# Ledger of designs, part 68: peptides against a protein of PDB entry 5TDY

Target 1, 88 residues: chain A of PDB entry 5TDY
Amino acid sequence: EKKIDGRRKAAVLLVALGPEKAAQVMKHLDEETVEQLVVEIANIGRVTPEEKKQVLEEFLSLAKAKEMISEGGIEYAKKVLEKAFGPE

## One batch from the design tools (peptide; made by RFdiffusion4, then SolubleMPNN)

Design b2_p25_7_s1 (from b2_p25_7, 14 letters changed)
Fold by OpenDDE base, seed 4:
Structure b2_p25_7_s1 (fold): chain B 88 residues (1-88), chain A 25 residues (1-25)
Amino acid sequence: as target 1 above (88 residues)
Amino acid sequence: SMMEEEEAKLIAEIIKEWLKEEEEK
């Protein structure tokens, strides 16, 4: 599989969440970071199904590796993100 | 909001990690 840079992964995730949820996430980022991500989102182009799958898997993997959420939370996050990446 | 605050915060932290990896390259 192709390597996805961190900026691209973030942009793919935020676009998948939609503007309202993306805004809620961005409230926790500093102004410079938000500005950088807005540029990435504006230039995201087409996102392949493979990219979406890879971003979701890497998100869950990183969350688990950093012990940021419990096992139950991981399952919940997986469902939420899968719905976000699925049909609207 | 339709998204829980803690859920949004978790996602933001993961994004920060992804961006940090890029800065360290």
Scores: peptide ipSAE 0.646, ipTM 0.890, DockQ to the pose 0.531
Fold by OpenDDE base, seed 3:
Structure b2_p25_7_s1 (fold): chain B 88 residues (1-88), chain A 25 residues (1-25)
Amino acid sequence: as target 1 above (88 residues)
Amino acid sequence: SMMEEEEAKLIAEIIKEWLKEEEEK
């Protein structure tokens, strides 16, 4: 698989969520970070289905590894995010 | 709104981790 830059992963995720949900997420980030991500989003260009899938998988993997969500919550998060990304 | 605050916070934390990893390189 192709390694994705961390900044790009964040941008891909935010774009997939849509502006409304992305705004909710970015409320938890500092102003400088938000501005940097806005630039990344503006220059994101084409996002392939493969990138979207990879970002989702890495998100869930990291969330699980950092114990940010319970084992039972992983499946729920997966469904929510997959719905946001759209069906493949 | 459509997204619960806890869900939004979780996603934000993961994003922070992704960005931190890049800064440490």
Scores: peptide ipSAE 0.645, ipTM 0.891, DockQ to the pose 0.522
Fold by OpenDDE base, seed 2:
Structure b2_p25_7_s1 (fold): chain B 88 residues (1-88), chain A 25 residues (1-25)
Amino acid sequence: as target 1 above (88 residues)
Amino acid sequence: SMMEEEEAKLIAEIIKEWLKEEEEK
């Protein structure tokens, strides 16, 4: 797999969520971070299915590693995000 | 909205971690 920088991962995830959910997420980020991400999203270009899959897997892996959600919550989050990303 | 607040907050925290990793490298 190819290494994806953090800015790109964030932009891919937000675009995959769609504008409504992305807005809900960005409400928890400071103004400077939001501005940075908007720039990344504006220049995101093509996002491959491989990138989407990798971003989702890295999201779940990091969430688990940081113990940010329980094991049961991880499975739920996976299903929610997979639906948000749409069919691939 | 269709996204729960806790879900949105979790995703935001992961994004912050990704961005922090970039700042520290």
Scores: peptide ipSAE 0.655, ipTM 0.893, DockQ to the pose 0.540
Fold by OpenDDE base, seed 1:
Structure b2_p25_7_s1 (fold): chain B 88 residues (1-88), chain A 25 residues (1-25)
Amino acid sequence: as target 1 above (88 residues)
Amino acid sequence: SMMEEEEAKLIAEIIKEWLKEEEEK
């Protein structure tokens, strides 16, 4: 699979969430980080289904590896994100 | 309904990790 840089992964995820939910996420980031991500989002261009799938999988993998949420929470997060990315 | 605060915080933390990985390269 193609490697996606961290900035791009973040931008893809935020766009998939939509502006309302993205704003909820961004309030947890510092101003400089938000500005950087806004630039990435503005220049995101085409996002392929494969790229979306990869970002979702890497999100879940990292969340699990860092034990940021419980095992049961992973399945819940998966459902939430799948709805955000669309019925693909 | 709007995203739960805990969900938003989780996503933000993952994003921070992704950005951290890029800064270390």
Scores: peptide ipSAE 0.652, ipTM 0.892, DockQ to the pose 0.536

Design b2_p25_7_s2 (from b2_p25_7, 13 letters changed)
Fold by OpenDDE base, seed 1:
Structure b2_p25_7_s2 (fold): chain B 88 residues (1-88), chain A 25 residues (1-25)
Amino acid sequence: as target 1 above (88 residues)
Amino acid sequence: SEEEEKEAKLIAEIIKEWLEEEKKK
């Protein structure tokens, strides 16, 4: 699989979440970081299905590692995120 | 809501990790 840099992963995720949720997320980031991400989002271009899949899977893995979501909640979280990314 | 805020915070923390990985490189 193709490696995705961190900035790209973040931009892909934020776009998938939509402007409302993305704004709420960015409230937890410093101004410089927000500016960086806005640039990445503006230049995101085409996001491939492979990128979406990789970002989704890594997100779920990290969320689980942080124990922010339970083991039994992984499938539910996956469904929610899949809805955010939209059907292909 | 409280749950939405928890979700936003989680996402932000993960994004920070992704960006930190890039800074180390």
Scores: peptide ipSAE 0.633, ipTM 0.902, DockQ to the pose 0.615
Fold by OpenDDE base, seed 5:
Structure b2_p25_7_s2 (fold): chain B 88 residues (1-88), chain A 25 residues (1-25)
Amino acid sequence: as target 1 above (88 residues)
Amino acid sequence: SEEEEKEAKLIAEIIKEWLEEEKKK
């Protein structure tokens, strides 16, 4: 598989979430980071199904590792992201 | 909502980690 730049992973995720959820996420990031991500989002271009899959899988992996949400919460997050990315 | 806030915070933290990995390069 192709390695995805961290900035791109973030951009892909934010775009998938949609503007409302993305805005909520970015409230937790500093201004400089937000500006950087906005640039990445603006230049995101085409996102392949493979990239979407990789981003989702890595996200879920990290979410599980952090144990910040219940098992049910992880399942919920998975559903939210899958719906956000849309059917392929 | 509270749940939405928790979700947003978790996502933000993961994004931060992704960005930190890039800074190491």
Scores: peptide ipSAE 0.636, ipTM 0.901, DockQ to the pose 0.597
Fold by OpenDDE base, seed 2:
Structure b2_p25_7_s2 (fold): chain B 88 residues (1-88), chain A 25 residues (1-25)
Amino acid sequence: as target 1 above (88 residues)
Amino acid sequence: SEEEEKEAKLIAEIIKEWLEEEKKK
Protein backbone atom coordinates (compact mmCIF):
# COMPACT_ATOMS: atom_id res chain seq x y z
CA GLU B 1 0.00 0.00 0.00
CA LYS B 2 1.38 3.35 -1.08
CA LYS B 3 1.10 6.22 1.35
CA ILE B 4 -0.85 9.25 0.18
CA ASP B 5 0.00 12.67 1.60
CA GLY B 6 -2.76 14.63 3.28
CA ARG B 7 -2.98 17.25 0.58
CA ARG B 8 -3.47 14.56 -2.04
CA LYS B 9 -6.11 12.78 0.02
CA ALA B 10 -8.05 16.00 0.41
CA ALA B 11 -7.85 16.80 -3.28
CA VAL B 12 -9.00 13.31 -4.27
CA LEU B 13 -11.97 13.54 -1.94
CA LEU B 14 -13.00 17.01 -3.05
CA VAL B 15 -12.84 16.11 -6.72
CA ALA B 16 -14.93 13.02 -6.08
CA LEU B 17 -17.58 15.09 -4.31
CA GLY B 18 -17.97 17.41 -7.25
CA PRO B 19 -17.83 21.19 -7.38
CA GLU B 20 -21.05 21.88 -5.48
CA LYS B 21 -20.31 19.70 -2.49
CA ALA B 22 -16.64 20.66 -2.56
CA ALA B 23 -17.66 24.31 -2.33
CA GLN B 24 -19.80 23.59 0.71
CA VAL B 25 -16.86 21.85 2.37
CA MET B 26 -14.50 24.71 1.61
CA LYS B 27 -16.82 27.16 3.38
CA HIS B 28 -15.54 25.59 6.59
CA LEU B 29 -11.88 26.12 5.71
CA ASP B 30 -9.78 29.26 5.95
CA GLU B 31 -8.83 31.17 2.83
CA GLU B 32 -5.23 30.00 2.73
CA THR B 33 -6.27 26.36 3.04
CA VAL B 34 -8.80 26.77 0.25
CA GLU B 35 -6.16 28.27 -2.01
CA GLN B 36 -3.80 25.40 -1.30
CA LEU B 37 -6.48 22.82 -2.01
CA VAL B 38 -7.47 24.51 -5.25
CA VAL B 39 -3.88 24.18 -6.41
CA GLU B 40 -3.82 20.51 -5.42
CA ILE B 41 -7.06 19.89 -7.27
CA ALA B 42 -5.80 21.69 -10.35
CA ASN B 43 -2.73 19.45 -10.38
CA ILE B 44 -4.40 16.23 -9.30
CA GLY B 45 -3.74 14.46 -12.58
CA ARG B 46 -4.72 10.82 -12.70
CA VAL B 47 -6.36 9.37 -9.60
CA THR B 48 -5.93 5.62 -9.39
CA PRO B 49 -8.59 3.23 -8.14
CA GLU B 50 -6.23 2.37 -5.30
CA GLU B 51 -6.05 6.00 -4.21
CA LYS B 52 -9.82 6.33 -4.31
CA LYS B 53 -10.19 3.23 -2.20
CA GLN B 54 -7.62 4.34 0.34
CA VAL B 55 -9.08 7.82 0.66
CA LEU B 56 -12.61 6.52 1.09
CA GLU B 57 -11.61 3.94 3.67
CA GLU B 58 -9.57 6.40 5.70
CA PHE B 59 -12.35 8.97 5.53
CA LEU B 60 -14.90 6.53 6.90
CA SER B 61 -12.50 5.41 9.59
CA LEU B 62 -11.83 8.97 10.72
CA ALA B 63 -15.49 9.93 10.54
CA LYS B 64 -16.35 7.02 12.79
CA ALA B 65 -13.50 7.82 15.16
CA LYS B 66 -14.78 11.37 15.53
CA GLU B 67 -18.16 9.91 16.50
CA MET B 68 -19.81 12.24 14.03
CA ILE B 69 -21.68 9.38 12.40
CA SER B 70 -23.30 6.35 13.97
CA GLU B 71 -22.58 2.77 13.04
CA GLY B 72 -25.74 2.77 10.99
CA GLY B 73 -24.67 5.97 9.33
CA ILE B 74 -21.44 4.45 8.06
CA GLU B 75 -23.20 2.53 5.34
CA TYR B 76 -25.09 5.62 4.26
CA ALA B 77 -21.93 7.71 4.17
CA LYS B 78 -20.18 4.97 2.25
CA LYS B 79 -22.92 4.90 -0.37
CA VAL B 80 -22.91 8.67 -0.74
CA LEU B 81 -19.17 8.84 -1.20
CA GLU B 82 -18.99 5.84 -3.48
CA LYS B 83 -21.68 7.40 -5.62
CA ALA B 84 -19.67 10.60 -5.70
CA PHE B 85 -16.53 8.74 -6.74
CA GLY B 86 -18.46 7.02 -9.45
CA PRO B 87 -18.08 3.51 -10.76
CA GLU B 88 -14.66 2.24 -11.75
CA SER A 1 -30.11 21.55 3.94
CA GLU A 2 -29.05 20.97 7.51
CA GLU A 3 -27.95 17.44 6.68
CA GLU A 4 -25.83 18.64 3.81
CA GLU A 5 -24.29 21.24 6.09
CA LYS A 6 -23.40 18.58 8.63
CA GLU A 7 -21.83 16.44 5.92
CA ALA A 8 -19.79 19.35 4.64
CA LYS A 9 -18.58 20.21 8.12
CA LEU A 10 -17.57 16.62 8.81
CA ILE A 11 -15.59 16.42 5.60
CA ALA A 12 -13.92 19.75 6.34
CA GLU A 13 -12.83 18.58 9.79
CA ILE A 14 -11.29 15.44 8.36
CA ILE A 15 -9.52 17.42 5.66
CA LYS A 16 -8.11 19.72 8.35
CA GLU A 17 -6.81 16.66 10.14
CA TRP A 18 -5.13 15.36 7.01
CA LEU A 19 -3.48 18.71 6.43
CA GLU A 20 -2.34 19.02 10.03
CA GLU A 21 -0.67 15.63 9.77
CA GLU A 22 1.36 16.94 6.87
CA LYS A 23 2.36 20.10 8.73
CA LYS A 24 3.75 18.04 11.58
CA LYS A 25 6.18 16.26 9.28
Scores: peptide ipSAE 0.637, ipTM 0.902, DockQ to the pose 0.633
Fold by OpenDDE base, seed 3:
Order: structure tokens, then C-alpha cells, then sequence
Structure b2_p25_7_s2 (fold): chain B 88 residues (1-88), chain A 25 residues (1-25)
């Protein structure tokens, strides 16, 4: 299992979400952060299925830890993200 | 929508955490 940089994890997730959802997410970030992420996205290159899986799993883990959504909400988020990333 | 906004905010907060972890290194 290869370690993924935080910047790359963010870029992978944003690309998987698509331009519309990614734009909504970036509205919650400061301008400097957005500029940095745009650069990462532009230079993302190839994203392996393994990276996508790792990013999704870590996202769900962190979402649960933050308790921002209920357990049912986590399942919903999982389905939404899986749809965005594509079939495994 | 309300649900879309909640989803976007959640994702943004987690992204911030990922980036903060990198800054600490």
C-alpha cells in the first residue's frame, strides 16, 4: 500500500466528483488553497484504481470521525462517491 | 440544494484536513 500525499488525495477526489460538484466544494476553500488545488488537478496524470480506493476509504473514515453526518448519511455518501469514482 | 451544500461542505472540511497534515510536515 503506497502512501498518498494530502494534496494528491484532494485532487483525486475533486476530479472524481466532476467539475460541477468540485466547484461547489471549492467554494468552501480560500482562494490560495483553490489555486494550489487547480495546479494539482492539472498535473494529476494517471490515477490508479488503488489510489481511488484508498482516497474513498480514508474519506469515509474521516467523515465518520468528524460526525458531520449520521451513519445513514455515511452510507449515502459512500454510494454517491462510488458513483462518482465509477464502478469498482 | 440543501443536501448538495451539506455534501460539498463535508468534502471541503476533509480536504482542509488533508492539506493541514501536509503543512505540518
Amino acid sequence: as target 1 above (88 residues)
Amino acid sequence: SEEEEKEAKLIAEIIKEWLEEEKKK
Scores: peptide ipSAE 0.634, ipTM 0.900, DockQ to the pose 0.619

Design b2_p25_7_s3 (from b2_p25_7, 14 letters changed)
Fold by OpenDDE base, seed 3:
Structure b2_p25_7_s3 (fold): chain B 88 residues (1-88), chain A 25 residues (1-25)
Amino acid sequence: as target 1 above (88 residues)
Amino acid sequence: SAMEEEEAKLVAEIIKEWLEEEEKE
């Protein structure tokens, strides 16, 4: 797989979430970071299905790991992802 | 419907990690 820039990964994820959910996420980021990400999103261009798949799979892995580290469960991580990316 | 606060926080933390790795490199 091709290595994806971290800033690119973040932009791809936020776009995949949609503007409403992306806004909720960015509430937890500092102002400078938000400005940087807005620029990345504005210049994201075309996102290939391969990029999107790669980013979401890495996100899933990290989310599961974080939940496990927090002594949560895989099932909760799945719920989080399903609610985040599933139908509203 | 709307994204829950804890879910949003989790995503933000992962994004921070991605950005931190870029800064590290």
Scores: peptide ipSAE 0.620, ipTM 0.887, DockQ to the pose 0.611
Fold by OpenDDE base, seed 1:
Structure b2_p25_7_s3 (fold): chain B 88 residues (1-88), chain A 25 residues (1-25)
Amino acid sequence: as target 1 above (88 residues)
Amino acid sequence: SAMEEEEAKLVAEIIKEWLEEEEKE
């Protein structure tokens, strides 16, 4: 696997979610973090299918580990993200 | 409204973890 830095992973995820959902997420982040992420998003360039896959898989893994949502919630999140990322 | 609050919070927390790892590196 090609290593993806944390800033890039966040940018890839937010772009995949789209501006409306990304805004809902970023309201939970401090202003400086939001500004940094906006810069990363603006300079995201090309996102490979491999990057999308890595970000999605790591997101789901972390979501499960946090145990903040049920298995059903994880499955729902997976479907939402898969739809957002689009077909490969 | 397009994204549930709990979903948004979860994503934000995961993003924070990604950024913390980047800071530690």
Scores: peptide ipSAE 0.625, ipTM 0.889, DockQ to the pose 0.557
Fold by OpenDDE base, seed 5:
Structure b2_p25_7_s3 (fold): chain B 88 residues (1-88), chain A 25 residues (1-25)
Amino acid sequence: as target 1 above (88 residues)
Amino acid sequence: SAMEEEEAKLVAEIIKEWLEEEEKE
């Protein structure tokens, strides 16, 4: 398992969400952070299936830990994100 | 359809945590 830095994890997630959802997310980030992430997204290159899996699992784990979505919601989110992470 | 506001906020908070981890390293 290869380590993924935080900037890359964020970029992978945002790309997977797509431009509309990514824009909604970025509204909650400060301008400097958005600029940094745009650079990461622009240089994301190839994202391996392993990276996608790691990012998704960590995201879901953190989301569940925050208790902002139900367990059923986690499963739903997983399916939605898996579709987004699928081959383009 | 677009993300719900609370969903977008959740994702943003998680991203902030990931970026903060990088700052600590």
Scores: peptide ipSAE 0.625, ipTM 0.889, DockQ to the pose 0.536
Fold by OpenDDE base, seed 4:
Structure b2_p25_7_s3 (fold): chain B 88 residues (1-88), chain A 25 residues (1-25)
Amino acid sequence: as target 1 above (88 residues)
Amino acid sequence: SAMEEEEAKLVAEIIKEWLEEEEKE
């Protein structure tokens, strides 16, 4: 699979969230970081399905690691992702 | 807010980690 840089991954994730949810996330980031991410989002161009899938799967993996959820928590994680990134 | 605060914090922390890794490179 193709390597995606961290800035790109962040932008892809925020775009996938949509503007309202992305705004909620960015409230937890410092001003300089937000400004950098806004630039990345503005220049994101086209996101391939493979790229989006790769970013979301990595996000899920990291979220699982951070929350230390077991295999039984997969459904919970999927619900979080669906709530955040699913079709509105 | 459509997104719960705890969920927003989680996403933000993951983003920080991604950006931190880029900073190290």
Scores: peptide ipSAE 0.625, ipTM 0.890, DockQ to the pose 0.630

Design b2_p25_7_s4 (from b2_p25_7, 14 letters changed)
Fold by OpenDDE base, seed 1:
Structure b2_p25_7_s4 (fold): chain B 88 residues (1-88), chain A 25 residues (1-25)
Amino acid sequence: as target 1 above (88 residues)
Amino acid sequence: SAMEEEEAKLIAEIIKEWLEEEKAK
């Protein structure tokens, strides 16, 4: 498994969400962080299926660990993100 | 409105963790 840096993971996720949803997420981040992420997104280049899979799986794992949402919520988030990333 | 606020917050928090992890290295 190829390691992905945190900035790259964030950029991959935000691009998958699309600009509208990404904006909803980014409003919870400070301005400097947003600017950094925009640069990462601008230079994202090609995102491999492996990267998308890794990012999605890590996201779900972290979401579960944080216990911020119910199991049903995790399932819903999984469906939303899978649709956002699109079929491989 | 395309994304629920709680969902957006969750994603943002995880992104913060990813960035903090990177910063800590």
Scores: peptide ipSAE 0.629, ipTM 0.896, DockQ to the pose 0.574
Fold by OpenDDE base, seed 4:
Structure b2_p25_7_s4 (fold): chain B 88 residues (1-88), chain A 25 residues (1-25)
Amino acid sequence: as target 1 above (88 residues)
Amino acid sequence: SAMEEEEAKLIAEIIKEWLEEEKAK
């Protein structure tokens, strides 16, 4: 598998979420981080199916490990992200 | 907004982790 850097993973995720949801996420980030991510998003180019799969799998793994949301919340997040990464 | 704040916050925290790992390189 190809290694994806952290900046790329973040950009892939935010683009997949769409502008509305991405904006909600970015409300929890500091100004410098937001500016950095906007640059990454602007230069994201083509996102391969493999990248999408890797980012989604890692996200779900981290979300579960952190136990930051309820089981129901994790299931909901999974569905939302799967739809976001689904076929257009 | 459509996205729940709890979910948005979780995603943000994971993004922070990804970026911190990148900074450490």
Scores: peptide ipSAE 0.629, ipTM 0.894, DockQ to the pose 0.572
Fold by OpenDDE base, seed 5:
Structure b2_p25_7_s4 (fold): chain B 88 residues (1-88), chain A 25 residues (1-25)
Amino acid sequence: as target 1 above (88 residues)
Amino acid sequence: SAMEEEEAKLIAEIIKEWLEEEKAK
């Protein structure tokens, strides 16, 4: 399994969320972090299916741990994000 | 529709964790 650095994981997630939701998320990040992530997004290039899978699974695991979504909502969230990822 | 504020905040926390992992290397 190819390692993905934290900056790239964040960029992949934000792109998957789309501009509206990404903007809502970025409101909770400091200005320097936002600038760094914008650069990462601008240079994201091709996101492989393997990367999409890794980022999605890790995100869902962390979201579950933080009780952002219920156990029953995990599969639904996975489907939504997989659709959002799509071909890049 | 836009994400709930709390959802956006929690996602931001996850992103912060990913970025902190990178800083710690």
Scores: peptide ipSAE 0.624, ipTM 0.895, DockQ to the pose 0.545
Fold by OpenDDE base, seed 3:
Structure b2_p25_7_s4 (fold): chain B 88 residues (1-88), chain A 25 residues (1-25)
Amino acid sequence: as target 1 above (88 residues)
Amino acid sequence: SAMEEEEAKLIAEIIKEWLEEEKAK
């Protein structure tokens, strides 16, 4: 698989969530980070299905590893994010 | 506010990790 840099992964995820949900997420980031992400989002260009798949899979893996949500919560999050990313 | 606060916070924490990986390079 092709490597995706961290800034791009973040931008892909935020764009997939849509502006309203992305704003809710960015409330938890510092101002400088938000400014950097806005630039990445503005220059995101085309997001491939492969990138979306990689980002989603890595996100779910990290979320599970952090044990911040139950196994059932992971499945719920998966469904929510899949809707956000689109059927593709 | 359709997104739950805890869900938003989780996503933000993972984004922070992705960005830290880049800064560490």
Scores: peptide ipSAE 0.628, ipTM 0.894, DockQ to the pose 0.576

Design b2_p25_8_s1 (from b2_p25_8 with E2D M4I L6Q E10D V12A Y16F)
Fold by OpenDDE base, seed 5:
Formats: C-alpha cells, structure tokens, sequence
Structure b2_p25_8_s1 (fold): chain B 88 residues (1-88), chain A 25 residues (1-25)
C-alpha cells in the first residue's frame, strides 16, 4: 500500500462524491481550504482504482469512528482488533 | 496535508457516509 498525500485524498473523495455532493461538503469548509481543494481537484489527473478504494475505505473507517455507527460491524471490529492485537 | 483531509472527513462524515458505502459495494 502506497502513502497518499492528505490533499490528494481529499480531492479523490470529493471527485468520487460528484459535483453536487462535493459542493455540499465544501459549504462546511473555510475559504482557504476550499481554494486549496479546488486547485488540487483541478490537478487530480489519473486516479487509480486502488487509490480510490484506499481513500474511500479510510474515510469510512474514520467516519464510523466519529459517528459511533456499527454498520458493517463484524468486518470493522475485525480490522480494529487486527490493528490493535495482530502482532501479538 | 493531513489537516485538509481531516477537515473534509469531518464535513463529509455527517453527510455522505452511506453514499460512500454504496460507492464501495
């Protein structure tokens, strides 16, 4: 797995959401951040399927943690336990 | 920038988590 720049991850997520939903997200961001994201999106170029999957999965993991929603509970719990106790 | 990523996650997590789940199905 390759490390992806944070600005890049944000751009990939917003593009994946589509213009309308991305705009709704942008409305909740400060002006400077929006400007930086617009530039990043304009220069996004090629997005690989692996990169897109990696970004979306990371987002979902973070979102579920923030909202304390147990959707996909078994698989999520499995990943949490693996990260916490895998190298036992 | 991890800061920008976290800002986007914070904003999007409240709005489109289900939509992103559908994108991964």
Amino acid sequence: as target 1 above (88 residues)
Amino acid sequence: SDEIWQKVVDAASKLFKEEVEELLK
Scores: peptide ipSAE 0.605, ipTM 0.899, DockQ to the pose 0.708
Fold by OpenDDE base, seed 2:
Structure b2_p25_8_s1 (fold): chain B 88 residues (1-88), chain A 25 residues (1-25)
Amino acid sequence: as target 1 above (88 residues)
Amino acid sequence: SDEIWQKVVDAASKLFKEEVEELLK
């Protein structure tokens, strides 16, 4: 997988959510961050299906960790264990 | 930056997890 810049990932996610939902997210952010994201979104250019999928999957992984949501727990648990102990 | 990404994830994680799951289908 190609490493994607954090600002780019954020823009891809917000575009994928659509303007209404993206606005709901951004109202929780500081003014400077919003301004940076608007510029990034305006210059997002082409987003490949692979890039979009990668961003959404990473978001879900992080979101599940933050919320301790067990939905789809088996697959998530496997991924956590692989990352934690796989290299060993 | 990773800082901006984490801010967006933090805000969005509380709101649209199910919607994002649907986008992957």
Scores: peptide ipSAE 0.607, ipTM 0.899, DockQ to the pose 0.731
Fold by OpenDDE base, seed 3:
Structure b2_p25_8_s1 (fold): chain B 88 residues (1-88), chain A 25 residues (1-25)
Amino acid sequence: as target 1 above (88 residues)
Amino acid sequence: SDEIWQKVVDAASKLFKEEVEELLK
């Protein structure tokens, strides 16, 4: 798995969401962050399927953790079990 | 910037988690 810059990940996610939903997300961000993201989106260039998938999966993992709701996903479930019972 | 990523995740997770799940399908 390639390491993706945080700003890049954010841009990929927002582009994947589409302009309308991306705008809704940005309404919850500070002005400076929005400006930075606009620049990143403008210069996003080519997004590979692998990159997109990686970003979306990371987002979902983090989102589920934040909401304390395990709403499925084998990978997430595996991580939960590992944290709960340790690697064995 | 991990900071920007976390800000976006925090905001988006409250709004479009389900939509993102659909994007992965």
Scores: peptide ipSAE 0.607, ipTM 0.894, DockQ to the pose 0.743
Fold by OpenDDE base, seed 1:
Parts: structure tokens; sequence; C-alpha cells
Structure b2_p25_8_s1 (fold): chain B 88 residues (1-88), chain A 25 residues (1-25)
């Protein structure tokens, strides 16, 4: 698994959400952050399926943790354990 | 930037976590 830059992760997520939903997210960000993200999105280039999946999975994990919502069942639990301890 | 990523996650988590789950199907 490749380490992805934080700005790129954000850009990948926003592109995956599409312009309409991305705009809703951007409304909650400061102007400087928006400008930086626009540049990153403009230069996003190729997004591999693996990269997209990695970003979405990380987001989902963080989102569930922030909201303290125990959804996702066994698959989510497996992902948490994999990140914490790695495959043995 | 981890800061930018966290800001985006914070904003998006309140709005579109279910949509992201659908994207992963």
Amino acid sequence: as target 1 above (88 residues)
Amino acid sequence: SDEIWQKVVDAASKLFKEEVEELLK
C-alpha cells in the first residue's frame, strides 16, 4: 500500500463525490484551503482504482470513528484490525 | 497536507458518509 499525500487524498475524495457534493464540502472550508484543493484537483491526473479505494476506505473509517456510529459490521472490524496489527 | 485531509474528512463525514459507502459497493 502506497502512502498518499494528504492533499491528494482530499482531492481524490472530492472528485469521487462529484462536483455537486464536493461543492457542499468546500462550503465548510476556509478560502486558503479551497484554493489549495482546487489546484490539487486540477492536477489530479490519473487516479487508480486502488488509490480511490484506499482513500474511500480511510475516509469511511475516520468518518465512522468521528460520528461514533457502529455501522459496517464484520468487514469494518476486519479493516480496523488489519490497519492496527497488519496481516500475520 | 494532513491538515487539509482532516478538514475535508470533518466536513464530508457530516454530509456524505452514506454516499461514500455506496461508492465502495
Scores: peptide ipSAE 0.602, ipTM 0.898, DockQ to the pose 0.706

Design b2_p25_8_s3 (from b2_p25_8, 7 letters changed)
Fold by OpenDDE base, seed 5:
Structure b2_p25_8_s3 (fold): chain B 88 residues (1-88), chain A 25 residues (1-25)
Amino acid sequence: as target 1 above (88 residues)
Amino acid sequence: SDEIFQKVVDAASKLFKEEVEELLK
């Protein structure tokens, strides 16, 4: 898979959350970070389905690693196994 | 910046932990 710039990943995630949820997230961030995110969102341009999927999967993985959300079910387990041991 | 992404992930996961997996659907 292609490496995505970290700032872009943040913008993609916020856009994927939708305007209301994105606003709630940004209310919990420092002012400097918010300013940077606004710039990234303004310049996000086209987001490919593959890019969105990659960002959301990384988000899910990180959230689970932090035990902020429940452990995944069978579908999540399958995805993990496919990524780890399946064909490239 | 991975730092910015991590900050967004932390905030989002705390606020919407019940809905996070639905973003993938």
Scores: peptide ipSAE 0.549, ipTM 0.833, DockQ to the pose 0.534
Fold by OpenDDE base, seed 2:
Structure b2_p25_8_s3 (fold): chain B 88 residues (1-88), chain A 25 residues (1-25)
Amino acid sequence: as target 1 above (88 residues)
Amino acid sequence: SDEIFQKVVDAASKLFKEEVEELLK
């Protein structure tokens, strides 16, 4: 798995959400963060399918771990934690 | 940084609880 810059991951996710949903997300962010994201989106260039999938999968994992979506929950969070920091 | 990504994740996860899986299609 290729490591992706955090700012780029955010831009990829927003582009994946589409302009309408991305706009809704940005309404909940501070002005400085929005400005940074606009720059990243403007310079995003080509997004590969692999990169998009990687970002979306990480997004799903984080959202489930926080129990902010209907799918997943505390049990999923435990699995994520175990895989990330558990035994080899 | 991952800080900005986390902010986007937090906002998006709250707004689109039922649509998240559709993004992977």
Scores: peptide ipSAE 0.566, ipTM 0.845, DockQ to the pose 0.613
Fold by OpenDDE base, seed 3:
Structure b2_p25_8_s3 (fold): chain B 88 residues (1-88), chain A 25 residues (1-25)
Amino acid sequence: as target 1 above (88 residues)
Amino acid sequence: SDEIFQKVVDAASKLFKEEVEELLK
């Protein structure tokens, strides 16, 4: 896998979530962070399927930990991602 | 960089916990 910049990961995730969910996320963030994210999204350009898959995989892994979801691990997250979004 | 991503993940995980749990169950 190729390393993705953290700011870009955030932008990719927000774009993947869609405008409505992305807006809900950003209204819960500090002003400075929102400004940075807007710039990143505006300059995101093309998002490859590989980038999207990597970011969503990491998101699911981290979200699992934050929400204290016990079922599955990194490999499980990969399977969930593939079932939800299909192989790319 | 990673801090911004973590902030987004934290907010998203809280806001959409039901959707995330639905995916992972």
Scores: peptide ipSAE 0.555, ipTM 0.840, DockQ to the pose 0.353
Fold by OpenDDE base, seed 1:
Structure b2_p25_8_s3 (fold): chain B 88 residues (1-88), chain A 25 residues (1-25)
Amino acid sequence: as target 1 above (88 residues)
Amino acid sequence: SDEIFQKVVDAASKLFKEEVEELLK
């Protein structure tokens, strides 16, 4: 798995959300961050299916870990344990 | 870099938590 730059991950996620949802997110960010994101989005170029999947999976994981999303609790817990201690 | 991503994640999670699973399709 290729390591993706954090700024690029943010741009990929915003593009994946679509223009309406991305705009709502941007309204809640500081001006400097918005400016940086605009540059990244403008220069995002080609987003591979692999990149999109990787970013969305990381987003989902972080959201669940912060208890902002509660769906899939049991399966998520299993994945956390597997990543932390390995399969057994 | 990672800070910007985290800010986007936090905002998106609060706004669209009920639609996040659909993004994976």
Scores: peptide ipSAE 0.553, ipTM 0.836, DockQ to the pose 0.602

